# Designs tried in a protein design run: peptides against a protein of PDB entry 1LOE. Part 114

Target 1, 181 residues: chain A of PDB entry 1LOE
Amino acid sequence: TETTSFSITKFGPDQQNLIFQGDGYTTKERLTLTKAVRNTVGRALYSSPIHIWDSKTGNVANFVTSFTFVIDAPNSYNVADGFTFFIAPVDTKPQTGGGYLGVFNSKDYDKTSQTVAVEFDTFYNTAWDPSNGDRHIGIDVNSIKSINTKSWKLQNGKEANVVIAFNAATNVLTVSLTYPN
Target 2, 181 residues: chain A of PDB entry 1LOE as posed
Amino acid sequence: TETTSFSITKFGPDQQNLIFQGDGYTTKERLTLTKAVRNTVGRALYSSPIHIWDSKTGNVANFVTSFTFVIDAPNSYNVADGFTFFIAPVDTKPQTGGGYLGVFNSKDYDKTSQTVAVEFDTFYNTAWDPSNGDRHIGIDVNSIKSINTKSWALQNGKEANVVIAFNAATNVLTVSLTYPN

## One batch from the design tools (peptide; made by RFdiffusion4, then SolubleMPNN)

Design b2_p28_8_s2 (from b2_p28_8, 10 letters changed)
Fold by OpenDDE base, seed 5:
Structure b2_p28_8_s2 (fold): chain B 181 residues (1-181), chain A 28 residues (1-28)
Amino acid sequence: as target 1 above (181 residues)
Amino acid sequence: MRLGFSATSTLNTAYSINSVSFSSTLNL
């Protein structure tokens, strides 16, 4: 069995195991994907490639990731657009901004993107988001249009805990989000 | 593959990650 793991509890100013893209950067020991401005895209990749799928055997890795995040919006009503945890080809670059979250370019399924994302979507896009307009967690496979979603209530300025796990045997991805404080 | 985070802001919204851990196991 091949095992890969890493952990970052504090993000340093010269975090060498991250590749920063767009306007993403570190400050005050945090990874800041976006500043409180308009029309910005920020990303950060773990620098080491991860062996998720073996082409010879067809085996897919089991994985678990946990992270904490904070969303700081002007108020509870004006929050846009969202963020993702994603897995993509090693040469991945920032994609379309706004509702595409810098990860996708289309609501149509595009297998060539080879990208899976868990979105934490804070803005309703009528073209693809659930019609109830709720902020939501979504599972995105090669499209910004989620294959499944779950409503989530944002607590502005509070730290949330997330756990994402993938079971290769069952092909099931699970997401948990809590506000511990 | 590579893993990472991505965010966009159109309404002056800051998205930040405070910590992260990852573990994977692949049977070969």
Scores: peptide ipSAE 0.825, ipTM 0.975, DockQ to the pose 0.941
Fold by OpenDDE base, seed 3:
Structure b2_p28_8_s2 (fold): chain B 181 residues (1-181), chain A 28 residues (1-28)
Amino acid sequence: as target 1 above (181 residues)
Amino acid sequence: MRLGFSATSTLNTAYSINSVSFSSTLNL
């Protein structure tokens, strides 16, 4: 069994195991994907490639990730656009268009994208988001249009705990989000 | 593949990650 694991509890100013893209950076021991400014995209990739799928055997990895996040919106009525945890090809680059969360570039399914994301979407995009307009968690497979979504209530400025697990045997990805404080 | 985080802000919203752990197991 090939195992890959890492943990970052404090993000340092010279976090060498991250590749920063766009305006992403570390400050105050946090990974800041975006500052509270307009029209910015920020990303950070774990520097080491992850072997998720093996073409020779056809096996897919089981994985679990846990992380904590904070969304700080100075105006609680204006929260956009969201963030994702994602897995993409090693040469992945930031994408434009706020609603695409820096990861995708179309609502059309594109298997060649080879990108899976769990979105924490705080802004309703009428073209692809659930019609109820709720902020939501979405599972995105090769498209910004989620294959499944779940409404979620943002607690502005509060730290949330997320656990994402993928079971290769069942092909099921689970997401949990809690606000422990 | 690489894993990561990505965010966009079009309405003055800060998105940050405070901690992360990841583990994967692949049978070969």
Scores: peptide ipSAE 0.826, ipTM 0.975, DockQ to the pose 0.929
Fold by OpenDDE base, seed 2:
Structure b2_p28_8_s2 (fold): chain B 181 residues (1-181), chain A 28 residues (1-28)
Amino acid sequence: as target 1 above (181 residues)
Amino acid sequence: MRLGFSATSTLNTAYSINSVSFSSTLNL
């Protein structure tokens, strides 16, 4: 069995195991994907490639990730667009269009994108988001149009705990989100 | 593959990650 693991409890100013893209950066020991400005995209990739799928055997890795996040919106009624945890090809680059969350570029399923994301979507995009307009968690496979979503109540400025687990045997991805405080 | 985080802001919204851990196991 091949095992890969890493942990970052404090994001330093010279976080060498991250590749920063767009306007993503670290400050005050946190990873800031975007500042509270308009028309910005920010990303950070773990620098080491992760062996999620083995081309020889066809096996897919089991994985678990946990992280904490904070969304700070000066106006709780104007929160856009969202963030994702994602896995993509090693040469992945930031994508444009706010609703695509910097990861995708189409609502059409595109197997060649080889991108899976868990979105924490704070802005309703009529073209692909659940019609109830709720802020939501979504599982995105090769498309910004989620294969499954769950409404979520944003607590502006509060830290949330997330756990994402993938079971390769069942092909099931699970997501949990809690606000511990 | 690479894993990461991505965010966009069109309405003055800051998205931040405070901590992260990851573990994977692949049978070969």
Scores: peptide ipSAE 0.825, ipTM 0.975, DockQ to the pose 0.923
Fold by OpenDDE base, seed 1:
Structure b2_p28_8_s2 (fold): chain B 181 residues (1-181), chain A 28 residues (1-28)
Amino acid sequence: as target 1 above (181 residues)
Amino acid sequence: MRLGFSATSTLNTAYSINSVSFSSTLNL
């Protein structure tokens, strides 16, 4: 059995186990993916590769991740575009901005992307998002168009807790989001 | 593979991560 784990409770000014991309950086002990500006993309990768899929056996890893996040928008109405937790090839680079969340380039399924993401989508894109227009959590596999979604109520400026777990035996990904306060 | 976070802002929205933990187990 091969196990990989890490934990970051406070993000330092020189967080050596992260690869920063786009405008992502650390400040005030937080990972700031975007500042409160327009037309920006920010990403951060854990520097060590994770062995999620073994080509020899075909086995897929079980994994659990937990994180806390804060979204600070001008108001509860003008919030865009969103963020993701994602897994991608080791040489992954920022992709299309805006509604593509810096992770994808198309709503069409593209297996060459080799990217899985859990999106926390705060902006309704008519071309691919659920028709109810709700802010939502989505499971994205090689496409910005989610294979499954669930509505979520954003609390602007409040810290949320997220737990994502993947069971390889059942091929089920679970996502939990709560506002503890 | 690598794991990470990604965000975009087109409406002056700041997205931040305050903490993270990860654990994976692969049977070989």
Scores: peptide ipSAE 0.825, ipTM 0.975, DockQ to the pose 0.940

## One batch from the design tools (peptide; made by RFdiffusion4, then SolubleMPNN)

Design b2_p29_1_s1 (from b2_p29_1, 13 letters changed)
Fold by OpenDDE base, seed 5:
Structure b2_p29_1_s1 (fold): chain B 181 residues (1-181), chain A 29 residues (1-29)
Amino acid sequence: as target 1 above (181 residues)
Amino acid sequence: SRGRNPATSQSTYNLSHTLSKEEIESLAE
């Protein structure tokens, strides 16, 4: 089984293989996707396409990615919706912002979306988020309503290390987020 | 919105999901 892997540890103006959309830009090794307000949309696309499922052969491919992120909440009582890592069709354009994280347009399952995402959600949307109101990590398949979630305590301004992997043999998508000491 | 959370000790969060055949096929390229 083939594996596609990529790791992003540095975001600069000369970052290779990134395509910026919307409010996305880079400064001093940081990628800023949105302004710290709701309904803004910024995206960075990895220009080297990956194939999860080959429609011709039916083959499923592995992938693994790692990155570090920081969420800076300028207001102690107000944060944006968060951000998401996603895999979507080539030439995809920004979708609905805010609670939809610029990736989806509905809480209803829509297979034509062809999008899988990992959300790091910092704002409670009563229409689809877990009822406990916790900030959470979510796995989203063709819907902003996560198929699975994990409560997550945001450490404001701290670096989080993330690993996202898909195992083609088991069809399991895994997410790991770590705040190191 | 939820308030800013204070810094805590080292924390690890794990999450997984087994995609169905239909979900996998929907991601076809």
Scores: peptide ipSAE 0.535, ipTM 0.773, DockQ to the pose 0.553
Fold by OpenDDE base, seed 3:
Structure b2_p29_1_s1 (fold): chain B 181 residues (1-181), chain A 29 residues (1-29)
Amino acid sequence: as target 1 above (181 residues)
Amino acid sequence: SRGRNPATSQSTYNLSHTLSKEEIESLAE
């Protein structure tokens, strides 16, 4: 089984393998997806074709990606909606509804979205987020309501190292986030 | 957690999900 891997350690304004949508923009070494306010949405799409799930052959491919992100919020409470890594059809457009991570357009399960996402959610939505109100990492499959979540303590302004991998042999999607210091 | 956490020590968070057959099929392109 083939493995597609990519690592993003630098987000330059001339990043050639990213397609920016919405409010997303880059500086020399940072990718900014959202402003530090609610209801702002930014997306960055990895432009390299990744055919993880082939509808014609039924084949499934491995993938692994790693990146570093920083959330710099002006306060310690709910700010924006966090950011989302996602895999979806290329022609998808950003959804601007607050709380939908720029990926989904409703709170309901919709298989036609064909989207799997990993959310780093910094805003509590009482309608679908975990009841404890924690900021959290979530795995979303065709739904803004995560199929699984992990409480996450945001270290504001600090670099988080993320590894996301999919194992085609087991169909397991894994997420690892580390604050090294 | 809604509070700002100082960078005092290494913290690691792991999460996983096994996609079902139906989920895989829905994601197939």
Scores: peptide ipSAE 0.536, ipTM 0.774, DockQ to the pose 0.467
Fold by OpenDDE base, seed 1:
Structure b2_p29_1_s1 (fold): chain B 181 residues (1-181), chain A 29 residues (1-29)
Amino acid sequence: as target 1 above (181 residues)
Amino acid sequence: SRGRNPATSQSTYNLSHTLSKEEIESLAE
């Protein structure tokens, strides 16, 4: 099976293979997807298409990506809505902002979205987020309402190392987030 | 979001999901 791998360790202004949409931009070493204001939308797209499933051949492809992110919030108790890594059709445009992270439009499952996402959600949306109100990592398939979540303690200003992988042999999507010492 | 104290030590978080046939096919390219 095909394997697509990409890794981003730095987000300089000359970062290769990124397409910015909305409020997304870069500084010398950081990628900013949203301002620390509710309802802003920023996206960065990987310019090389990733085909999880090829409708013509029926083949399912592996992928693995690794990146480091930092959330710097002026108020650690109000960090906007968070951000998401996602795979969607290459011609996709920003969707509903705010709690929908610019990627989805509904908490109802909608296969026409053709979107799988890993959210790093810093804002509690009563309508669809886990009832404990924790900041969380979520796996989203065609819906902003996560199919699986993990409570996550945000470390403001600290680098988080993320690995997201899809194993085509098992159809398992895995997410690992680590805050090193 | 609700106020929470940030963690200060090394932490690792893991989660996974096995995509169904329907979910995979919805992601067709």
Scores: peptide ipSAE 0.538, ipTM 0.771, DockQ to the pose 0.592
Fold by OpenDDE base, seed 2:
Structure b2_p29_1_s1 (fold): chain B 181 residues (1-181), chain A 29 residues (1-29)
Amino acid sequence: as target 1 above (181 residues)
Amino acid sequence: SRGRNPATSQSTYNLSHTLSKEEIESLAE
């Protein structure tokens, strides 16, 4: 089984293999996806095609990605929707406005979305987010309503180390987020 | 500084999901 891996440790302006959409951009070693306000949409796409699920051959590949992110929220109660890692067809475009993480266009399951996402969601949307209102990590499959969630305490301004992996043998998608000391 | 003092305690969060056949098929391209 093939394994595709990629990691980004620096987000310089000349970062290779990134395509920015919407409000996404880079400064020196920083990737900025959204303004620190609601209803902004920023995306960064890995430009190299990764065929984890190949419809022609039926092959399913492993993948592993790792990255770090920092959320700088000027107001704990007035932040954007958070950060979302996703895998989708290369021609997908940011959705308008906020609320759907810039990835989805509905709260309903839509298999035509062909999107797997890992959300690090900092804004509570009563329509689809866990009812406890916690900031959360979510695994999204073709829907902004996460198939599984984990309450997550945002450490504002601190680097979070993330590893996302898909095991093709078991079809298990795993997410780990660590705030190191 | 980023305007707020970040917590320094280590915390780890793990989450997983087993994709169904239907989900995987929907993702195939």
Scores: peptide ipSAE 0.523, ipTM 0.772, DockQ to the pose 0.354

Design b2_p29_1_s2 (from b2_p29_1, 13 letters changed)
Fold by OpenDDE base, seed 3:
Structure b2_p29_1_s2 (fold): chain B 181 residues (1-181), chain A 29 residues (1-29)
Amino acid sequence: as target 1 above (181 residues)
Amino acid sequence: SRGRNPATSQSVYNLSHTLTDEEIKSLAE
């Protein structure tokens, strides 16, 4: 089974393999997706095609991606929604509704979204987020309400190393976030 | 903090989910 792997360790303003949508922008070394305020949405798409499923052969491909992110935000739960890694068909447009991560347009399950997302959610939405109110990592399948979540303590201003992997043999999507310090 | 490895002083957070075949197929449509 083929594996598509990509790692982003530097986000330059002339990054050629990224497509920016919404409020997203880059500095020399960092990708900034949102301001530290609610209702801002930034989105960056990896431009290299990833064919997870081949309709002709029925084969499913592995993929692994890694990146580092930093969130600079006030120590409050009323900040920006965070950011989202997502897999979806090409030519999707950002959704600008606050709380929907720029990916979804409603709080309801909708298979027509055709989206699997990994959210790094820094804003508590009582309507669908885990009741403990924690900032969290979530896996979203066609719904803003995560199918699975992990409480996550944001270390403000610190680099988090993320690895997202999909195993085609098992269909398991795995997320790993590490703060080295 | 939760997920802190005292040996390395790292904080590790892991999450996984098994997607259905139909969900995978829909990503390519």
Scores: peptide ipSAE 0.513, ipTM 0.760, DockQ to the pose 0.324
Fold by OpenDDE base, seed 2:
Structure b2_p29_1_s2 (fold): chain B 181 residues (1-181), chain A 29 residues (1-29)
Amino acid sequence: as target 1 above (181 residues)
Amino acid sequence: SRGRNPATSQSVYNLSHTLTDEEIKSLAE
């Protein structure tokens, strides 16, 4: 089974494998996807194709990605929607409004979105987010409404280490977020 | 709190989900 892996440890402006859309940009040390303001839209795409599914051969490949991110939110009650890692065709366009994490266009399941995403959601949207209102990690399958979620306590300004992996043998997508200290 | 190791102050959050074959295939359509 094929395995595709990528790791980004530096999000400098010269990162060649990133495509920025919307409000996304980089500084020398950080990747900034959104302003810490509601309804901003920013995306960063990994430009290298990840062939999870090969329609010609029918093969499914493993993938693993790791990265670190920092959320710097000046107002805990008025922050951007967070960060989203997603797998989708590279030519997808940012959706309007930060409420959809810049990725989705509806709270409804829509396979035409062709997107599997991992959200690190810092803003509560009553229409689709978990009812407890917690910031959360979510796995999204063709919908902004996560198929599975886990409450997550954001450590503002701290580096989070993330590993996202897909096991082709089991079809299991795993997400791990760690604040080392 | 959930996912927090008080001994090291490390916080770990794990989440998983099993995708269907159709969902996987749809990614490349």
Scores: peptide ipSAE 0.517, ipTM 0.760, DockQ to the pose 0.347
Fold by OpenDDE base, seed 1:
Structure b2_p29_1_s2 (fold): chain B 181 residues (1-181), chain A 29 residues (1-29)
Amino acid sequence: as target 1 above (181 residues)
Amino acid sequence: SRGRNPATSQSVYNLSHTLTDEEIKSLAE
């Protein structure tokens, strides 16, 4: 089974294999996807195609990615909408902003989106987010309404180490987020 | 979002989901 692996440890202005859309940009050390303003949209796409599902052969591929992110908010109680890692058709364009994270357009399941995402959601949208109102990590399949979530306490300005992996043998998608000491 | 106190200690968060065959087939190629 094919395995695609990629890791981003630094997000400098010369970061390789990234395509920016919308408000996404880089500084010397960081990638910024959205400004700390509601309804902004920023995306960074991995420029090498990843084939999780190959409709021609029926093959399912493994993948693993690791990255570090930082959210710096001028007000830790208002940090915009968060961001997402996602896999979508290579020619996809930014979708609905704000709570939809520029990736989805509906809380209704829509297989034509062809999108799986891991959201790091910092804004409570009453229409689809978990009712406890917690900031959360979510796994999204063709919908902004997560199929599974984990309450997550944002540490403003701190580096979070993330590993996202898909095991084709078991069909299990795993997410691990660690705030180190 | 609602106001929340920031965490100050090391934290680990794990999440998983087993995709169905139909979900996998709907994904990007």
Scores: peptide ipSAE 0.531, ipTM 0.759, DockQ to the pose 0.599; fails the geometry check
Fold by OpenDDE base, seed 5:
Structure b2_p29_1_s2 (fold): chain B 181 residues (1-181), chain A 29 residues (1-29)
Amino acid sequence: as target 1 above (181 residues)
Amino acid sequence: SRGRNPATSQSVYNLSHTLTDEEIKSLAE
């Protein structure tokens, strides 16, 4: 089974294979997608094509990606909605911001969205988020309402290491977030 | 590598989900 992998550990102005949309920009080592304000939208697209499914052969490929992120919240009790990693068709444009994380437009399942996302959600949206109100990691399939979630304690200003992998043999998408310290 | 550094205060969060064949096909046509 084929595997496509990529890792981003440094986000500089000369970062290769990234396409910026909206409010996204780079600093010395960080990619900033949004300001710490709700309803802003910033996106970065990985420009190298990934072939999860080959329509000609029907083959499904594995993929693995790893990255680190830091959330700098100016107020620990009043943060933005968070950010998301997503897989979507080519030529996608930013979608609804805020609680929709710039990727979705509805809490209702919509197969025409053709989008799978991993959200790192730092703001409780009563309309679709888990009722416990916890910050959470979610897997979103064609909807901002996560199909599965995991409560997550944000460590403000600390680096989190993330690995997202898709196993083509099982169709299982896995997410791992680690705070080393 | 998973990017983990062993530490006494390490926090790990894991999550998974199985996608349908139709969902996979629609992602990367």
Scores: peptide ipSAE 0.527, ipTM 0.759, DockQ to the pose 0.280

Design b2_p29_1_s3 (from b2_p29_1, 13 letters changed)
Fold by OpenDDE base, seed 4:
Parts: C-alpha cells; sequence; structure tokens
Structure b2_p29_1_s3 (fold): chain B 181 residues (1-181), chain A 29 residues (1-29)
C-alpha cells in the first residue's frame, strides 16, 4: 500500500508547497494561521493532493504526517478557536470560521464535505464540543462535531510534537501529541 | 494517553478512530 508522508519542522515565507487562504501567513520558522481571536480563518493547503481513497482502484492509502506547533495565546483563559489539520478536496475553500475552524459548516454528518480533520480545539462550543469544556484534540469526519476526542492541556507557548497517521490496513487514524521536557 | 505533570515531565496525548467504510468512501478524490 502506498504511503504518503510529510514532515514540517520549519516554515518560511518562501514555502512554495503551501497555498495560503484567509489570514494564514508565514514568518521565519513559523506558520501562523490566525491571531488569537475568534472568528478569523487562516489556513494553508499543501499543493500536492493526498488521496485517501481512490475510487478507481478501491485502494486506501496510508499517510503519516508530523509537525510541531506552538500556540501563543494572550492568556490561558482567552484564546482563539484553535487550529486543525485536515484532508479535503484539493479545490476546497475556507468554510465557516470561528468554532467551525474554517473547515466545516455543520455539526451534522455531511459526506459531501469529504473532509477528515484533526482539531486542536482551544475554545468550548456548547453546541458540539465535549460537555466537560476541556480543550481537546478531536478527530472530525465530515463534521465539526468530533467522532472522538481527548482532553488536552494546552501548554501556552510551548512546542507540541504531533504525529498523525492513517493505517489503510486497519482504517485507523491515530493522533499523538507530545509536550517534551 | 498519558497525561503527565506538564511542569515536570513529558505529556503525551493519544487519540484514535477507526474509519468506517462509509467514511472512507466519502473521502473520494
Amino acid sequence: as target 1 above (181 residues)
Amino acid sequence: SRGRNPATSESVYNLSHTLSDEEIKSLEE
């Protein structure tokens, strides 16, 4: 089975494989998607499409991605909605902002979205987020309402190492977030 | 997942989901 992998350790303004949409931009060393306020949408798309499922062959592809992110919030109690890693059609455009993270438009399952996402959600949206109100990692399939979530303690200003992998043999999507010492 | 004391040790958060056939096929490109 074919595997697509990519790793991002540094971002720069000359990053040619990224297509910026909305408020997304880069400086040396970092990609900034949004300011730490709600209702903004910034995203970056990889210019090379990743096909999870090929309708012609019926094959499901493995993929693995790793990246490091930092959330710099003004304070621990007033942060933006968070950000998301997602796979969607190559011609996708920014969707609803704020709690929808610019990727989705509904809490109801919508297969036409054709989007799988891993959210790092820093704002509690009563309508769809886990009732405990925790910041969380979520796996989203065609809906902003996560199919599975994990409470996540944001370490403001610290680097988090993320690995996201999809195993085509098992159809398991895995997310690992690590704050190293 | 293994949520350790973030002040003194590494914190690890793991999450997984098994996509259904329907979900996989919805990701058609």
Scores: peptide ipSAE 0.527, ipTM 0.763, DockQ to the pose 0.367
Fold by OpenDDE base, seed 2:
Structure b2_p29_1_s3 (fold): chain B 181 residues (1-181), chain A 29 residues (1-29)
Amino acid sequence: as target 1 above (181 residues)
Amino acid sequence: SRGRNPATSESVYNLSHTLSDEEIKSLEE
C-alpha cells in the first residue's frame, strides 16, 4: 500500500509545495491563515497531490502529515473559526466567509464536496458544532458538521504538535494534537 | 482532565474516525 508523507516544521515565504489562497500567507516562519476578524478566509494547499482513493486503480493509500501550529488569539477569540487541514479536489477554492471554515459551503452533508477535513475550531457555530460549545477538534467528511469531535482546550500562544494519519488497511483517520511541556 | 499528563503538564488530544466505503470513494473521481 502506498504511503504519502509530508511534514511542515516552518512556514517561510519560500515554503515549497504550498499554494496560498485567500488571506493565507507566510511571514518568516509563520503561516497566517486569517486575520483575527470574522469572515476572513485563508487557506494553504499542499501542492503535491495526495490521493486517499484512486478511482482508476481502486487503491486506497496511506498518508501521514505532521505540523506545528500556534494560535495567537486576541483577548477574546470569538470572531475567528480557527483553522482546518483538509484534503479536497486540486481545483478547490476558498468558500466565501469564515463561517464554514473556508472549506464547506453549507451545513449539510454533500458528497460532491469530496472533502475530508480536520478542523481546529475555536468558534462555536450553533447550527452544527457540538452543543457543549467547547472549542474542539473535529473530523469532517463532506460536511462542516463533524462526524466526530474532541473537546480541545486551546493554549493560546503555545505550540501544538499535530499528526494526522490515514490507515488504508482499516480506513481509519487519526488525529493527534499534543501540547508538549 | 482527559488528555492531560499531570507529571509533565503535557496535553494530548486524540481523535479518530473510520471512513465508510462511500465516504472514501466520494473523495476522488
Scores: peptide ipSAE 0.498, ipTM 0.761, DockQ to the pose 0.347
Fold by OpenDDE base, seed 1:
Structure b2_p29_1_s3 (fold): chain B 181 residues (1-181), chain A 29 residues (1-29)
Amino acid sequence: as target 1 above (181 residues)
Amino acid sequence: SRGRNPATSESVYNLSHTLSDEEIKSLEE
């Protein structure tokens, strides 16, 4: 079984295999996906193909990715929608912004989106987010309504280390977020 | 799961999901 592994530790303007859509851009040190306003969309596509499912061979592939992110909001109580890591068709275009994170268009399951995502959601959308209103990590499969969530306490301005992995033998997608300090 | 290391103040958040065959086959097809 094939395994794709990649790690992004620096988001510079010369970052290989990144294609920016919408409001996504890089500074010298960081990737900025969303302006500090609602309804903006910033996407960064990893241009190296990642295929969880290969329809030609019928094979399911492993993958693992790691990255570090920082949310530096001017007001920790007034943060935008957050951001997401996702796997989708290579020719995908930005989808609905705001609470849909530029990746989805509906809370209804839609297999035609062909998208699995991990959201780091900093804004409560009453229509689909967990009712406790917590900022959260979510796993999204073909829907902005997460199939599973974990309450997450944002540490404003601090680096979070993320590991996302898919095990083809078990079909388990795992997410780990760590504030190491 | 969610944990905090009191010695280092490290915070760890873990989440997982087992994708169904339907969900997997929906991807990249």
Scores: peptide ipSAE 0.531, ipTM 0.765, DockQ to the pose 0.338
Fold by OpenDDE base, seed 3:
Structure b2_p29_1_s3 (fold): chain B 181 residues (1-181), chain A 29 residues (1-29)
Amino acid sequence: as target 1 above (181 residues)
Amino acid sequence: SRGRNPATSESVYNLSHTLSDEEIKSLEE
């Protein structure tokens, strides 16, 4: 089984294999996807092909990625939408509404989106987010309404280490976020 | 915070999901 892996420890302006869309940009070692303003949208696409499902051969591929992110936001609850790691066709374009994570165009399930996403959501949307209002990590499958969520306490300005892996033998997607300090 | 390890002062958050065959096939990659 093929495995695609990548680790991003710095996000320079000349970062290889990244395609920036929307408000996303890099400075030295930092990737910034959104301003601390509601309804802003930024995306960074990893350009290396990851073919999870090959319809011609029926093959399913493993992948693993690791990266570090920092959210710098004002001391308020609902500052912005956070950011999303996603797998989708490379020709997709950012959606206009920040509330849709720049990935989806509605709150409804739509298999034509062809998207699996991991959201790090800092904005509470009463229409689809968990009712407790917590910031959360979510796994999204063709829908902005997460199929599974984990409450997550944002440590503002602190580095979070993330590992996202997909096991093709079991079809299990795993997400691990660690604040080491 | 939840997931805080007092020995290392780390905060760990884990999440997983088993995708169905239909969900995998919907990607059409």
Scores: peptide ipSAE 0.492, ipTM 0.752, DockQ to the pose 0.355

